# Peptides against a protein of PDB entry 3WG5, part 202

Target 1, 218 residues: chain A of PDB entry 3WG5
Amino acid sequence: LAKNIVYVAQIKGQITSYTYDQFDRYITIAEQDNAEAIIIELDTPGGRADAMMNIVQRIQQSKIPVIIYVYPPGASAASAGTYIALGSHLIAMAPGTSIGACRPILGYSQNGSIIEAPPKITNYFIAYIKSLAQESGRNATIAEEFITKDLSLTPEEALKYGVIEVVARDINELLKKSNGMKTKIPVNGRYVTLNFTNVEVRYLAPSFKDKLISYITD
Target 2, 218 residues: chain A of PDB entry 3WG5 as posed
Amino acid sequence: LAKNIVYVAQIKGQITSYTYDQFDRYITIAEQDNAEAIIIELDTPGGRADAMMNIVQRIQQSKIPVIIYVYPPGASAASAGTYIALGSHLIAMAPGTSIGACRPILGYSQNGSIIEAPPAITNYFIAYIKSLAQESGRNATIAEEFITKDLSLTPEEALKYGVIEVVARDINELLKKSNGMKTKIPVNGRYVTLNFTNVEVRYLAPSFKDKLISYITD

## One batch from the design tools (peptide; made by RFdiffusion4, then SolubleMPNN)

Design b2_p21_8_s2 (from b2_p21_8, 11 letters changed)
Fold by OpenDDE base, seed 2:
Structure b2_p21_8_s2 (fold): chain B 218 residues (1-218), chain C 218 residues (1-218), chain A 21 residues (1-21)
Amino acid sequence: as target 1 above (218 residues)
Amino acid sequence: as target 1 above (218 residues)
Amino acid sequence: KKPVKGVEIDAGRSPRELERA
């Protein structure tokens, strides 16, 4: 029986237009191969709102389930990463990771202090993050608090509060635990039951350009 | 008589945190050498709001006059670039350049359409750009229209409307025309009369990192 | 790359900007 393919790719660093290109490339490969899903190992401190929103849209337009996996231990889906996760078909976190800290900022002052976003911007992102949570059947109250309280959660807390669906130590545990779960948002207009029985895991590497950008943005 | 130093540096491409680092580095060098001014040859389609606001702050905190020069012909100070210019001590444009198109966007959709910023964000940037114009004694009405009408201006129009101070073909003409002009915003709390008599022009090169980032962002 | 036609907002803290502070 032809093994269902699950792709795994890493996206690490700041969320930028290049990060969008990574998501697009990885998802496109997985779509072309009619993969059962793609798992994105996400480790991001955040980044650009535009890139984030485009990534969310790209995920939502995916022909296959896109699983955000906050990995490895010590990684975070911070700020923009949280939005991306909340916009995805399934969220998993490894033990020792974090999610949240979604307060929009205008940047940093010369003294390193955060330039706060005006209330109008903050309120926009509150509405947006709540919509992502609501559309995915996740905790919209906590999603709001990711901004209003700059809340960060452990995997256990995030699971408990209904922000994420899976806590998993590795890809194998993730596949086992997520097997039979329904996507939290539709794939091609339908909620899909994930079937990770007898899957082949294929790892996608970053492009040379992706590596170069990561090296510069580090 | 020790020649007064004028530094010239190029900033090209998208406005990002790396662009801030470029501004900071260039201005710091010029400050350390007690330069008469620094001229930034600016060619940007726009970029990040955070980086833009930080750059504006860095310019306003400069110990020396910072002149934004939209250069070469064909260049633009678009979007974020217009804000940066309006936040500077003097704006010059070369013939065949443009300024404006300041509509804030959330990004681009997959089809390449602009994702519009919500009215709250747009209004914030309207207030911000107007404040920059007012503080610099420039045309705040036109500054608002850079957003509300997505207005772009030629150098001649920008000069006519009191958006910019100088139209110049090159650095030498810029120095000649700006000689004796007062800065449009204070330097160390005082409006400074530019003195470009017997100046030494020193060109600053982008760092290796700057070149690498530019190569990747192109 | 499509030229940025607008002011882009950061959705949150870039830690690298925090580390340089």
Scores: peptide ipSAE 0.033, ipTM 0.442, DockQ to the pose 0.525; fails the geometry check
Fold by OpenDDE base, seed 3:
Order: structure tokens, then sequence, then C-alpha cells
Structure b2_p21_8_s2 (fold): chain B 218 residues (1-218), chain C 218 residues (1-218), chain A 21 residues (1-21)
């Protein structure tokens, strides 16, 4: 019996157009191989709104479930990372990670102070993040508070409030806990029940380009 | 008599946080050496609004004149590049370059279609680009049209409409034509008359990091 | 590099448009 394949890839750093390319590449590989799912180990402080929205759309158009896993311990799905997670088929977090802090900013001043987004932009992203939460059946009130209160949650809090689906220490625990769960959004118009029985885990290495970019951005 | 130094540096590609670091580094070097000015050879299709706004602020806080030079022929100051130019002390363009196309977008859909920014965001950037034009005594009507009509201009058109100050084929022509011009915005609270008499041109090479990033983004 | 915390609005064309043109 051909083992179900689950791909695992790492995305670390700022969300940029390059991050979109990584998501697209990884999901495409997993789609081509008819994987049961792809797990993206995400560690991001945030990044570009455009890249974020593109990534969300790419996830939503995936032919397979995309699981966002905030990993390793100490990692975050901050700002743009939260939106990406809320747009995904399933969210997991490792203990000692965080999610939230979604207040849109226009940037940082030279002194390192945050340039606040005007209320119009903030309200746009409130509506957007609430839509992601609502579509995925996640807590839209907390999603709004990620912006309005710049709220950050622990994995346990996020699970408690219905923002995420799984708290897991590692990939094996994630697969075990998420086995039999339904995707929070549809895959090709249907909610998929995850089947992680007798799976082979395959790690996707960063491309040479990915490694080089990581080295430069680190 | 110590020759006045004019620094020249190249910034090519997407406007990102890394591009901000390049601007900051280049301007800092020129400030430390009490340069008469720094010329940034700019070729960009656009980029991040936050990075753009930070770059504009960094230029506005410069202790020396920052000249944006859309160069070489075939280059553009598109989108974010236009804002940066409009925020600078002087704009020059080489023949065969372009400026404009400033319509803010939320990104590109998976199919490569532009995700339009909501009217609220568009209106914010209209106000912002108009402020940059007004502060610099440049054509605010055309600045608005860079967004509302997604207008792109040739150097000759941009000069004609009072968007830019110089059309120049090379650095020597730029220095010659801009000699005696006043900066369009103040330097340390004062409008500076550029003195490019008996100047030494010094090219700032990209750092190893800059070269590596360029190689990766190319 | 100070991590840019926040949702950054992109004002620019993606380089992919330049490669396909």
Amino acid sequence: as target 1 above (218 residues)
Amino acid sequence: as target 1 above (218 residues)
Amino acid sequence: KKPVKGVEIDAGRSPRELERA
C-alpha cells in the first residue's frame, strides 16, 4: 500500500515576495506528489501585506491541505504570520511559541518607532482578519483583538479561544493529534479529513536560492 | 582646496527593508564624509510601502542632499520608486527611463492578476504622494494621477510637467545641469544650492551583503 | 536587522511581471 506522504518545509524570517515563492514552490511539490498534506514550519516576525495576502490566496487554492505549524519553540507567527495561519487549513503551535500582534503599521521611523497605520488601513485589516477567522470557523473576536489590542497569545490560550487547532511539541505529535481532524477551510471545495495513518514524512530542503536568501536576511 | 565629494551609489530591484538599509548606509557614509551630495542611481519596479516610507523619511533627515537619478536608460522609478523620488532633494532621469505607475496594490493573485487596493488605501497614498509633491514644490496633480490613472511618464514629460528637475544622460551631465540648483526640500532646515564645481565623484560599491542580495533577487 | 513588525502594504510591481514581459 503506497504510504501517504506528508511534506514538511521551513519558512523563516520576514514575509516577502520571496516567501510567497517559497510557499508556492513547496505547495506545488506537494500537490504534484499528491501528498496527504504539507506542514509549513513557520517562524516569522511579520512582513509585507501583499505577500501575506498572496500567500493566503495560494494556500486557499492548494489542492492539498496546508498546515501552518508555528515551530520551533521560541518561534512566532507574528503579524503577517497570523493572517497566513488563519488562512490555512489547520494551525498548530509548539509550546513556547506565539501568535498575534497583527496591528498593521506603515513602517518604522528612523528612530525605530512604529509608524501607525491610519484608521482606514487598520479597519481594512480588521475586516480582512475577521473574514479569515470566520471562513475557517475560528474566533473572529480574538482575530480582531490581534489588531485592536495588538494581542499576542500562547499556544494554550490560542487553542482555548478557538484560534488554533493543535498544540504539538514536534511533527510526530502534530501528525498524531491532527489525524482525523477536518480542515478548517475546504480543499478543492470540500472539507478534508486528514489521514496521517502510516505516513512517510519528507522534508523539503530550501533551494540554493532559499539558503542564500536566508543567509543574507539573517 | 579640498575637492567637494559627490558620492554615487546604485540601488536596483524591489524596495524592501534591505533597500532601506542600503539607503541608510550610503547616506550615512556620505554624511560622515561631509559630501556635497549623494546621487542614488535608482532602478526599481516598486516594492513595500513601509520600506518606501522609511526611505523617504531617511532622505528627509539626511544631512546632505540626496539626488535620485533614474538610471541607466531602460530603468524605472516605478511605484515605490516614484514616492522615493518625490521625497528627495532632487530628481533626475536618464533618457529612456520612466517614472510613475503608483497605484497601490494589495498584491498579485496566484494567476498573476493585481489585487487592487481598497479605495481607503488608495486614498491614503493619494494624500501621501500629493504631500510629497507639495512639500517639494513638484506637480501634485500629476502626482495624484500617478495613482488615479496609473500614469507613467517619460523624462521629458516629467520635466515638462514639473515632476522632476533634470534630464541627464550620465553623471557628468547630471552634475553640470544640477549645479546651482536649489534642493526641492530643505537639508537641515535650509534649502541648499548645489555646488558641483570641482567635484570628485566617488562610487560606493555594494557591500558583500548587497552583492549577495542582488545576486539572489536577480 | 530590526524585524519589521507589521503588515506592510506593498506599493510596487512584483519582479515576476518584469520577467514575463
Scores: peptide ipSAE 0.042, ipTM 0.490, DockQ to the pose 0.486; fails the geometry check
Fold by OpenDDE base, seed 4:
Structure b2_p21_8_s2 (fold): chain B 218 residues (1-218), chain C 218 residues (1-218), chain A 21 residues (1-21)
Amino acid sequence: as target 1 above (218 residues)
Amino acid sequence: as target 1 above (218 residues)
Amino acid sequence: KKPVKGVEIDAGRSPRELERA
């Protein structure tokens, strides 16, 4: 029986326009191969709001389930990463990871202090993050608190509060635990039941361009 | 019978990108030799958060147990050092050492005063440190207090509160006390029982580069 | 128009800028 393919790709570092290109490339490859899903191992401290919103849209437009996996231990889906996760078909976290701290900022001053976003911008992102949570059937109150309180959660807390769906140590445990789960948002208008029986895992490596940009942005 | 090898290496000073390179080098050597474990003698006042997080990930990805040993007496696993320890397979402390004081800061002002991290950052690291503690079966409440109260503990207190696993005066006592203990986090997905019967201790010296950079950053 | 230009949602520039964690 033809093995169902699950792709795994890594996205690490700041969320930028280049990060969008990575998401787009990875998801497109998985779509072209009619993969059962793509798992994106996400480790990000955050980044640009415009890139983040574009990434969310790209995930939501995916022809296959996009699983955001905060991985490895010590990784985060911080700030922009939380929005991306909340916009995805399934969120998993490894032990020792975090999610949250989503308050928008305008940048950093010369002294390293945060330049606060005006209430108009903050309120926009409150509405946005709540909408992502509501659409995905996740805890919209906690999603708001990711902004208003700069709340950050452990995997166990995030699971408990209904922010995420799976805590898993590795890809194999993730596949096992998420097998038979329905996507939290629709794929092509349908909530898909994940089928991770008899799957082949294929890893997508970063392109040369991906490596170079990561090197420059570090 | 082929002696099981235990490596011992020292990491001293500020946690920087170079400190990551030291951890990576030392662990890689021990992995290549299929060592029973590597003991990292840690003495740090803290350092950069990015480097710290990368070090934690490198430890957690180790193919062999990484034991963080706060050593010698008078040493500390302060700030970043606490996170590194909490991310390791076993924590030991020598008498007269300390662990904790983990509140993140943005730096120092021109007058030498601490520039406080905004709540966003503080909450991020609270979640992060709690996650490390929970994953390793250590006291997550105390881990949080390392930030919220800038709590610092003696070895005896840290042991009592379930933050660390061993108090040992030297490497020989550490090996003796930790023999037969299970790692607090998995090695290659398995909790390993440490076997320090009939071991050879090998010391790794700092490279010439390690010495030079330490000299420049001091 | 999305008021998102020039906005950063970054918890992690701070880890990079954190001289002490």
Scores: peptide ipSAE 0.055, ipTM 0.314, DockQ to the pose 0.092; fails the geometry check
Fold by OpenDDE base, seed 5:
Structure b2_p21_8_s2 (fold): chain B 218 residues (1-218), chain C 218 residues (1-218), chain A 21 residues (1-21)
Amino acid sequence: as target 1 above (218 residues)
Amino acid sequence: as target 1 above (218 residues)
Amino acid sequence: KKPVKGVEIDAGRSPRELERA
């Protein structure tokens, strides 16, 4: 019996325009092969707001479910990573990971202090993150607090508060636990029930360009 | 009867990218020889958060148990060292050592005063350290207090509060006491029962590069 | 700057960090 394919790819580091290119490439490959889903192993401290918003849009335009998996242990979906997760079809976290800390900043001063965003920008991102939470049926109050309180959560807390859907130690546990779950946002206008009963896992390697960018941005 | 091998290596000083290279080298050698475990004698005042997080990930990716041993007497697993310990398969401390004091900082000012981390960063590391504690079945409340109260513990306190697993005066006592213990996190997806009944202890020396870096960073 | 890049988790016990300050 032909196995459905689940792709797994890693995205690590700062969210930039190059990170968008990685998302686009990985999702496009999975779309072309009519995969059951793609799992993106995400580890990011955050990054650029513009790139983040573009990535969210790319995920929401996907022809297949995109699962954001905060992995491995010690990884985070911090700041921009939280928005990306909230914009996705399913969020999973490994034990030892974190999500949150979403307050926008304009940058860092010469002394390393944060340059605060003006109220206009902060309020914009509050509205934006709440909208992502509401659209995905996730906790919009906590989503707001990711900004207003700079809140960060453990996997267990995030699950408990209805921010994420799955806590899983590895890909096999993720597939097992997410099997039969509905996507939190539509795929092609419909909520999809994930079917991971008979799947082949295919790993996508970073391109040479992806490796180079990660090396330079490290 | 072929003896199982236990490796012992020392890592001392500030946590940096070079410290990551030391961990990676030592663990890789022990993995190649299918060691029963590696014991890392750790003495650190802390260091860089990025290097610390990479070290935690490297430990958690190990094919063999990694035991962090705060040694010798007078040593500490301070700040970044505490995170590394909490990310490991087993923590031991010698009498006269300490663990804790985990509040993140941005650095030091010209006058030597601490540049405080903004709440965003502090909250991120609170979530991170709690997640490490929860994953390893260690005291997450105390882990948080290592940051929020800058708490430092003696070996006896750390054992009592469920932060560490063993108090041992030397390697022989450590092997004796940890024999038959389960790892606090999985190895290759499984909790491993340590078997130190018939072991050969092999000491790993620092490489020339490791020595040079420790010399330069001292 | 990565929020985590350049963040130090140090107990302030390193003599060298005192020397760079």
Scores: peptide ipSAE 0.032, ipTM 0.272, DockQ to the pose 0.078; fails the geometry check

Design b2_p21_8_s3 (from b2_p21_8, 9 letters changed)
Fold by OpenDDE base, seed 1:
Structure b2_p21_8_s3 (fold): chain B 218 residues (1-218), chain C 218 residues (1-218), chain A 21 residues (1-21)
Amino acid sequence: as target 1 above (218 residues)
Amino acid sequence: as target 1 above (218 residues)
Amino acid sequence: KAPVKGVEIDAGRSPAELERK
């Protein structure tokens, strides 16, 4: 029986237009190969709202399940990363990772202080993050609190509160635990049951451009 | 008599955190040399709000006059570029350039459509751009219309409406026309009269990092 | 660089930039 393929790709760093290009490339490759899923190992402090929204849309338009995996230990799905996760088909976190801190900001001042977003921006993103949570059957109250309280959660808390679906130490445990789970949002209009029984894991390497961008943005 | 130095630097492309670093570097060099002024040749379609606000602040904190020069012909000070210009000590434009189109957006969707900012964001930036115009004695009504009407102006219109101070074909004409002008905002708490009578023009080259960033962001 | 703790908003882009790609 032909092994179902699961792709694993890494997205690390600030969410930018280049990060969108990475998502698009990775998902497109996995779509072309009719993969069972793609797992995106995510480690991000956040980033640009536009890029984030585009990434969410790209995930939602995916022809295959996109699993966001906050990995490795010490990684975060902060700010934009939380939105991306909430927009995905399944969220997993490794122990020692975090999710949340979604308060929109205009940026950082020269002294490193946060430039606060006006209340209307905050309210927009509250509505947006709640919609992502609601559409995925995840905890919309906690999603709101990621903004209103700048809340950050551990994997165990996130699981407990129904923000995420899986806590897993590594890809193997993730595949094992997520096998037979339904996607939290539809894939091509249908909720898909993940089949990781006889899968080949394929790692997608960052392109030279991806490496260069990461080097420059870090 | 020691020639007063005027620095000229180019900032081209999207306004990002890297663009802030360019501004900071260029202005710092000019400050260290006690230059009469620095002219920033600006060509930008816009960019990030945080970077823009940081750049404005950096300009306002400059120990020397910072002249924004929309150059060459075909260049624009669009969106963030307009804010930067309005936050500067003097604005010049070359014929065939444009200024305006300041409507805040969340970004572009995958189909290339603009993701509109919520009204509260728009109102925040209206207040902000008006403050920049008012503080610099420039046309705050037009500054507002850069947002509310997505207005773009020619150099001649911008001059006519009191948005900018100089229309100049090149650096030499700019220096000639701006000689004896007062800065539109204070330099170290004082409005400075520009002295371009006996100046040496020094061009600042982009760093390797600047070139690399531009290459990657373009 | 200080980690971006938040969702950053763009001040806007000229539509003309989209046409140059």
Scores: peptide ipSAE 0.035, ipTM 0.433, DockQ to the pose 0.642; fails the geometry check
Fold by OpenDDE base, seed 4:
Structure b2_p21_8_s3 (fold): chain B 218 residues (1-218), chain C 218 residues (1-218), chain A 21 residues (1-21)
Amino acid sequence: as target 1 above (218 residues)
Amino acid sequence: as target 1 above (218 residues)
Amino acid sequence: KAPVKGVEIDAGRSPAELERK
């Protein structure tokens, strides 16, 4: 019986236009092979709003389920990472990870202080993050509070509040726990039931370009 | 008689955190050698607001005059590049270059449409760009219109409207025309009269990191 | 690098940045 393929790829560091290229490449490879899903191991402190919005849109246009997995322990889906997660077909977190802290900022002053976004920007991103939560059947109130209170949650809190779907220690536990779950957003207009029974896990390596970008962004 | 040193460095492409590192490196080298000035040959379509604001601040903190030179012909100081220019000690443009188009955007949709910034963001950047113009004794009304009308100007228009100080075809003409001009903002709390009489021009090459970033962003 | 603790906004991208994608 032909094993369904699950791809696993890592995205680490700041969310930039290059991160979009990584998502696009990884998802495209998995789409071409008609994978059951792709799992993106995400560890990000945040990044650019435009790149984030484009990544969310790329995920929403995916022909296969895109699972955001905040991994390994110590990783975060902070800021832009939270939006990406909320825009995905399934969110998983490893123990000891975090999600949230979504206040839009204009940047950091030279003294390291945050340049706060004007209220209109903040309100725009509140509306946006709430829409992502609502569309995915996740907690829109907590999504708002990721901005208004700059809230960060543990995996257990995020699960409890209905922000995420799975807490898993590793890929094997993730596959086991998410098997039979429906995607939280449609794939090609339909909610898909994940089938991780008898799957082969394939790891996608960063391209040379991806490695170079990561090296430069670190 | 010891020749005063003028450094020339090129910054091309998107304004990012890496562009800040380039500015910081180039200015630091020129500061260490007590250069008469550094000329940054700028060609940018724009970029990140945070990186832009940090670059402006780095220029304002420079121990030497920082001249932004929109060069070569065909180059632009678009969007973030305009803010950087307005934050500098002197703006020069080569014939056939442009400055302006400063509408803040949240990004581009997948269809290539601009995601417009909320009015509060737009208003914030209007206030910011006007402050840069006012502080440098440049045309604050035109600076505002770079946003409100998404205005782009030729070098001749920018000079005419008091946005820039010099139109020059090359480094030699720039040095000749700007010799004896005062900086438009202070250097170490004082307006400096530029002395480009009997100077040595030294070109700063991109670091390997700078080259790599440029290669990745192109 | 200081962790980006927010959604960073672009001051603006020129249409020319769109054409390069």
Scores: peptide ipSAE 0.062, ipTM 0.560, DockQ to the pose 0.619; fails the geometry check
Fold by OpenDDE base, seed 2:
Structure b2_p21_8_s3 (fold): chain B 218 residues (1-218), chain C 218 residues (1-218), chain A 21 residues (1-21)
Amino acid sequence: as target 1 above (218 residues)
Amino acid sequence: as target 1 above (218 residues)
Amino acid sequence: KAPVKGVEIDAGRSPAELERK
C-alpha cells in the first residue's frame, strides 16, 4: 500500500519575515509531495505581528493539513506562536511546554519592561485571536484571556479548556493520538480526517539560510 | 593638542533587536573613549517598533552626541529610521536620500499589501513622533504628517522644514557643517556644542555578527 | 523584500525572551 508521507520540520526562535519564508518553504514541499500532513515543531517566544498574520494566512491556504506541535519539552508557542497555533489545522503540545501570553506590545523598554500597546491595538488583536479560535472551533474565551489576562497554559490546561487537540511526548505519540482526528479548519474547503496509518515520516532539514537565521535569532 | 575623536559606524537594513545591539555596541565604544561624537551612517527601510523605541532611548541615554547621517546617496531613514533620527542629537542627510514614511503598520499581507494599524496605534505613534520632534526642537507638524500623509522628504525639504539640521555629501562636509552646532537634545542634561576642529575620524567596523545579520537582513 | 514602509508591531514576546538578554 503506497505509504502516506508526513513531513516534520522545526521552526525555532522569533517570528520574522524569515520565519514566514521557512513556513512557506516547508508547507510548499509537503504540498508538492501531496503529504498527508506536515508537522511543524514550533518553539517561539513570539515576534512580529505581520509575519505572524502572514504565517496564519499561509497555513489557512495550505493544500494539506498543517499541525503545529509545541516541541520539545521546555518549548513555547508564546505570543505570535499562539496565534499561529490557533490558525492551524491541529495543535499539539509536548508535556512541559506552554501556550499563550498573547498581549500585543509595542516592545520592550531598555530596562526590559513591556511597552504596552494602546487599547485599540489590544482590541484589534482580541478580535483577531477570537476569530482564529472561533473559526477553528477552539475556546475563544481563553483565546481572549491570552491577551486580557496575559494567560499562559500548560498542555493539560490547554487540552482541558479546548484550546488544543493533542498532548504528545513525541512524533510517534502525536501520530498515534491524532490519527482519525478531523482538522479544526478546512483544507481546500473540506475538513480532512487525518490518516496516520502506515505513514512514512520525512524530516525536512533547515536550509543553510534557515540555520543561519536561527543562529542569529538565538 | 589632543585630537578629539569622532567615531563613524554604519547601520544598514531592517531595524531589529540586532540593530539595537549594534547601536548599543557602537555608542558604548564611543562613550568609553570619550569621543566628541559618533556618526551613525543609517540606511534602513524601517523595522520593529520595539527595537526602534529602544534605539531612541539608547541614543537619548548616550553620554556623547549621536549624529544620525542618512548615507550614502540612495539610502533612506524610512519608518523606524525617521523616529531614530528624530530621537538623535543631530540629523544629517546626503543628497539623494529620503526620510519619512512613518505610518505604523501591522505588517504586509501575503500579496505585499500593507496591513494597516488600527487608528489607536496610529494615534499612539503620532503622539510619539510629535514628542520626539518637540523634544528635539524639530518640526512636529511634519513629523505628524510622516504618519498621517505617509510623507517622505528629500534632504533639501527636510532641512527647509526644520526636520533635519545638515545636508552633507560626505563625512568631511558633515563635520565641517556641523562644527559649532548645538545638539538638538541634551547630552547628560546639557546641550553640547559640537567641536569638530582638529578631530580624528575612527571607523568602527561591523563585528562578524553584525556582518552576518546584515547579510541575512539584506 | 518589500521595503518595510511602516513601524512593525510585535504581537508580544514571552518574558523568557527578556531573560535571555
Scores: peptide ipSAE 0.050, ipTM 0.548, DockQ to the pose 0.612; fails the geometry check
Fold by OpenDDE base, seed 3:
Structure b2_p21_8_s3 (fold): chain B 218 residues (1-218), chain C 218 residues (1-218), chain A 21 residues (1-21)
Amino acid sequence: as target 1 above (218 residues)
Amino acid sequence: as target 1 above (218 residues)
Amino acid sequence: KAPVKGVEIDAGRSPAELERK
């Protein structure tokens, strides 16, 4: 019986245009193989708004479910990572991870101080993050507070508040818990029920370029 | 007679947090050696607003004059590169280069279409770019049009309109033409007259990390 | 690297960068 494939890929570090290329490559491979889903193990401190928005759009255009998994323990879906997660078909977090801290910044001053975004920019991202939460049936109030309070949540808090769908220690637990869940956003205009019965887990290795960028951004 | 040193370094590619590190490293080396100036050969299509603002601030905090030189022929100081140039002590361009196209974007959609920044963001960057132009005694009207019209200029146009100070084919011509010019912004609170008489030109090689990033971003 | 705190705005890319991909 041809086993349904679930792909697992890792994306680590700052969200950049290169991170978009990674998402695009990984999702495209999974689409080509008609995978049941792709799980992206995400560990990011944040990054560029443009790259983030493009990644969200790429996820939303996916022909297959894209699961954002904040992994491993100690990882975060911080800032841009939270937006990406909220734009995905399903969010999972490992114990000891975090999500949130979405306050837009213009950057860091030379002294390492945060240059705050003007209120107009902050309000734009509030509207955007709330839209992602609402479209996915997630907690839009908490999504706003990720910006207004620079709130960060544990997996248990995020689950409790309806920000995420799954707390899982590993891929096997994630597959078990998410089996039978409906995607929080449509796949090709339809909400899909995840079927992780009799799946083969296939890991996608980073390209040479991916490895090189990860080495440089760390 | 101890020759005054002018450093020359190259910065190519997208403006990122790593580009800030390059600027910081290069300027710091030149400051440590009490160089007469550092010339940054800049070739950039643009990049991140935060990194750009930090680079501008780093240039403004320099203990020595920082000259942005759009070089080689075919290079551009596009988008973020224009802001960096306008924030510098002196702007030079080689023939066949360009400056401008400063319209802030939220990014590119998956189809490669530009996601326009909301008017509030655009207005913020208009105010910012105009401030840089005004502080440096450069054409603030054209600086605004770099955003509102997505204007790009040739070196000859940029010189004519008072956006830049020098058109030069090479480093030797740049040094010759800029000799005796006052910096367009202060160095340690004082406008400095450039002295490129009897200077030694010293090239700063990219670090291993710099080479690696350039290879990846190309 | 300083952790990227917040959502960073792009100042834009020149159209020429889009054509090379």
Scores: peptide ipSAE 0.057, ipTM 0.572, DockQ to the pose 0.570; fails the geometry check

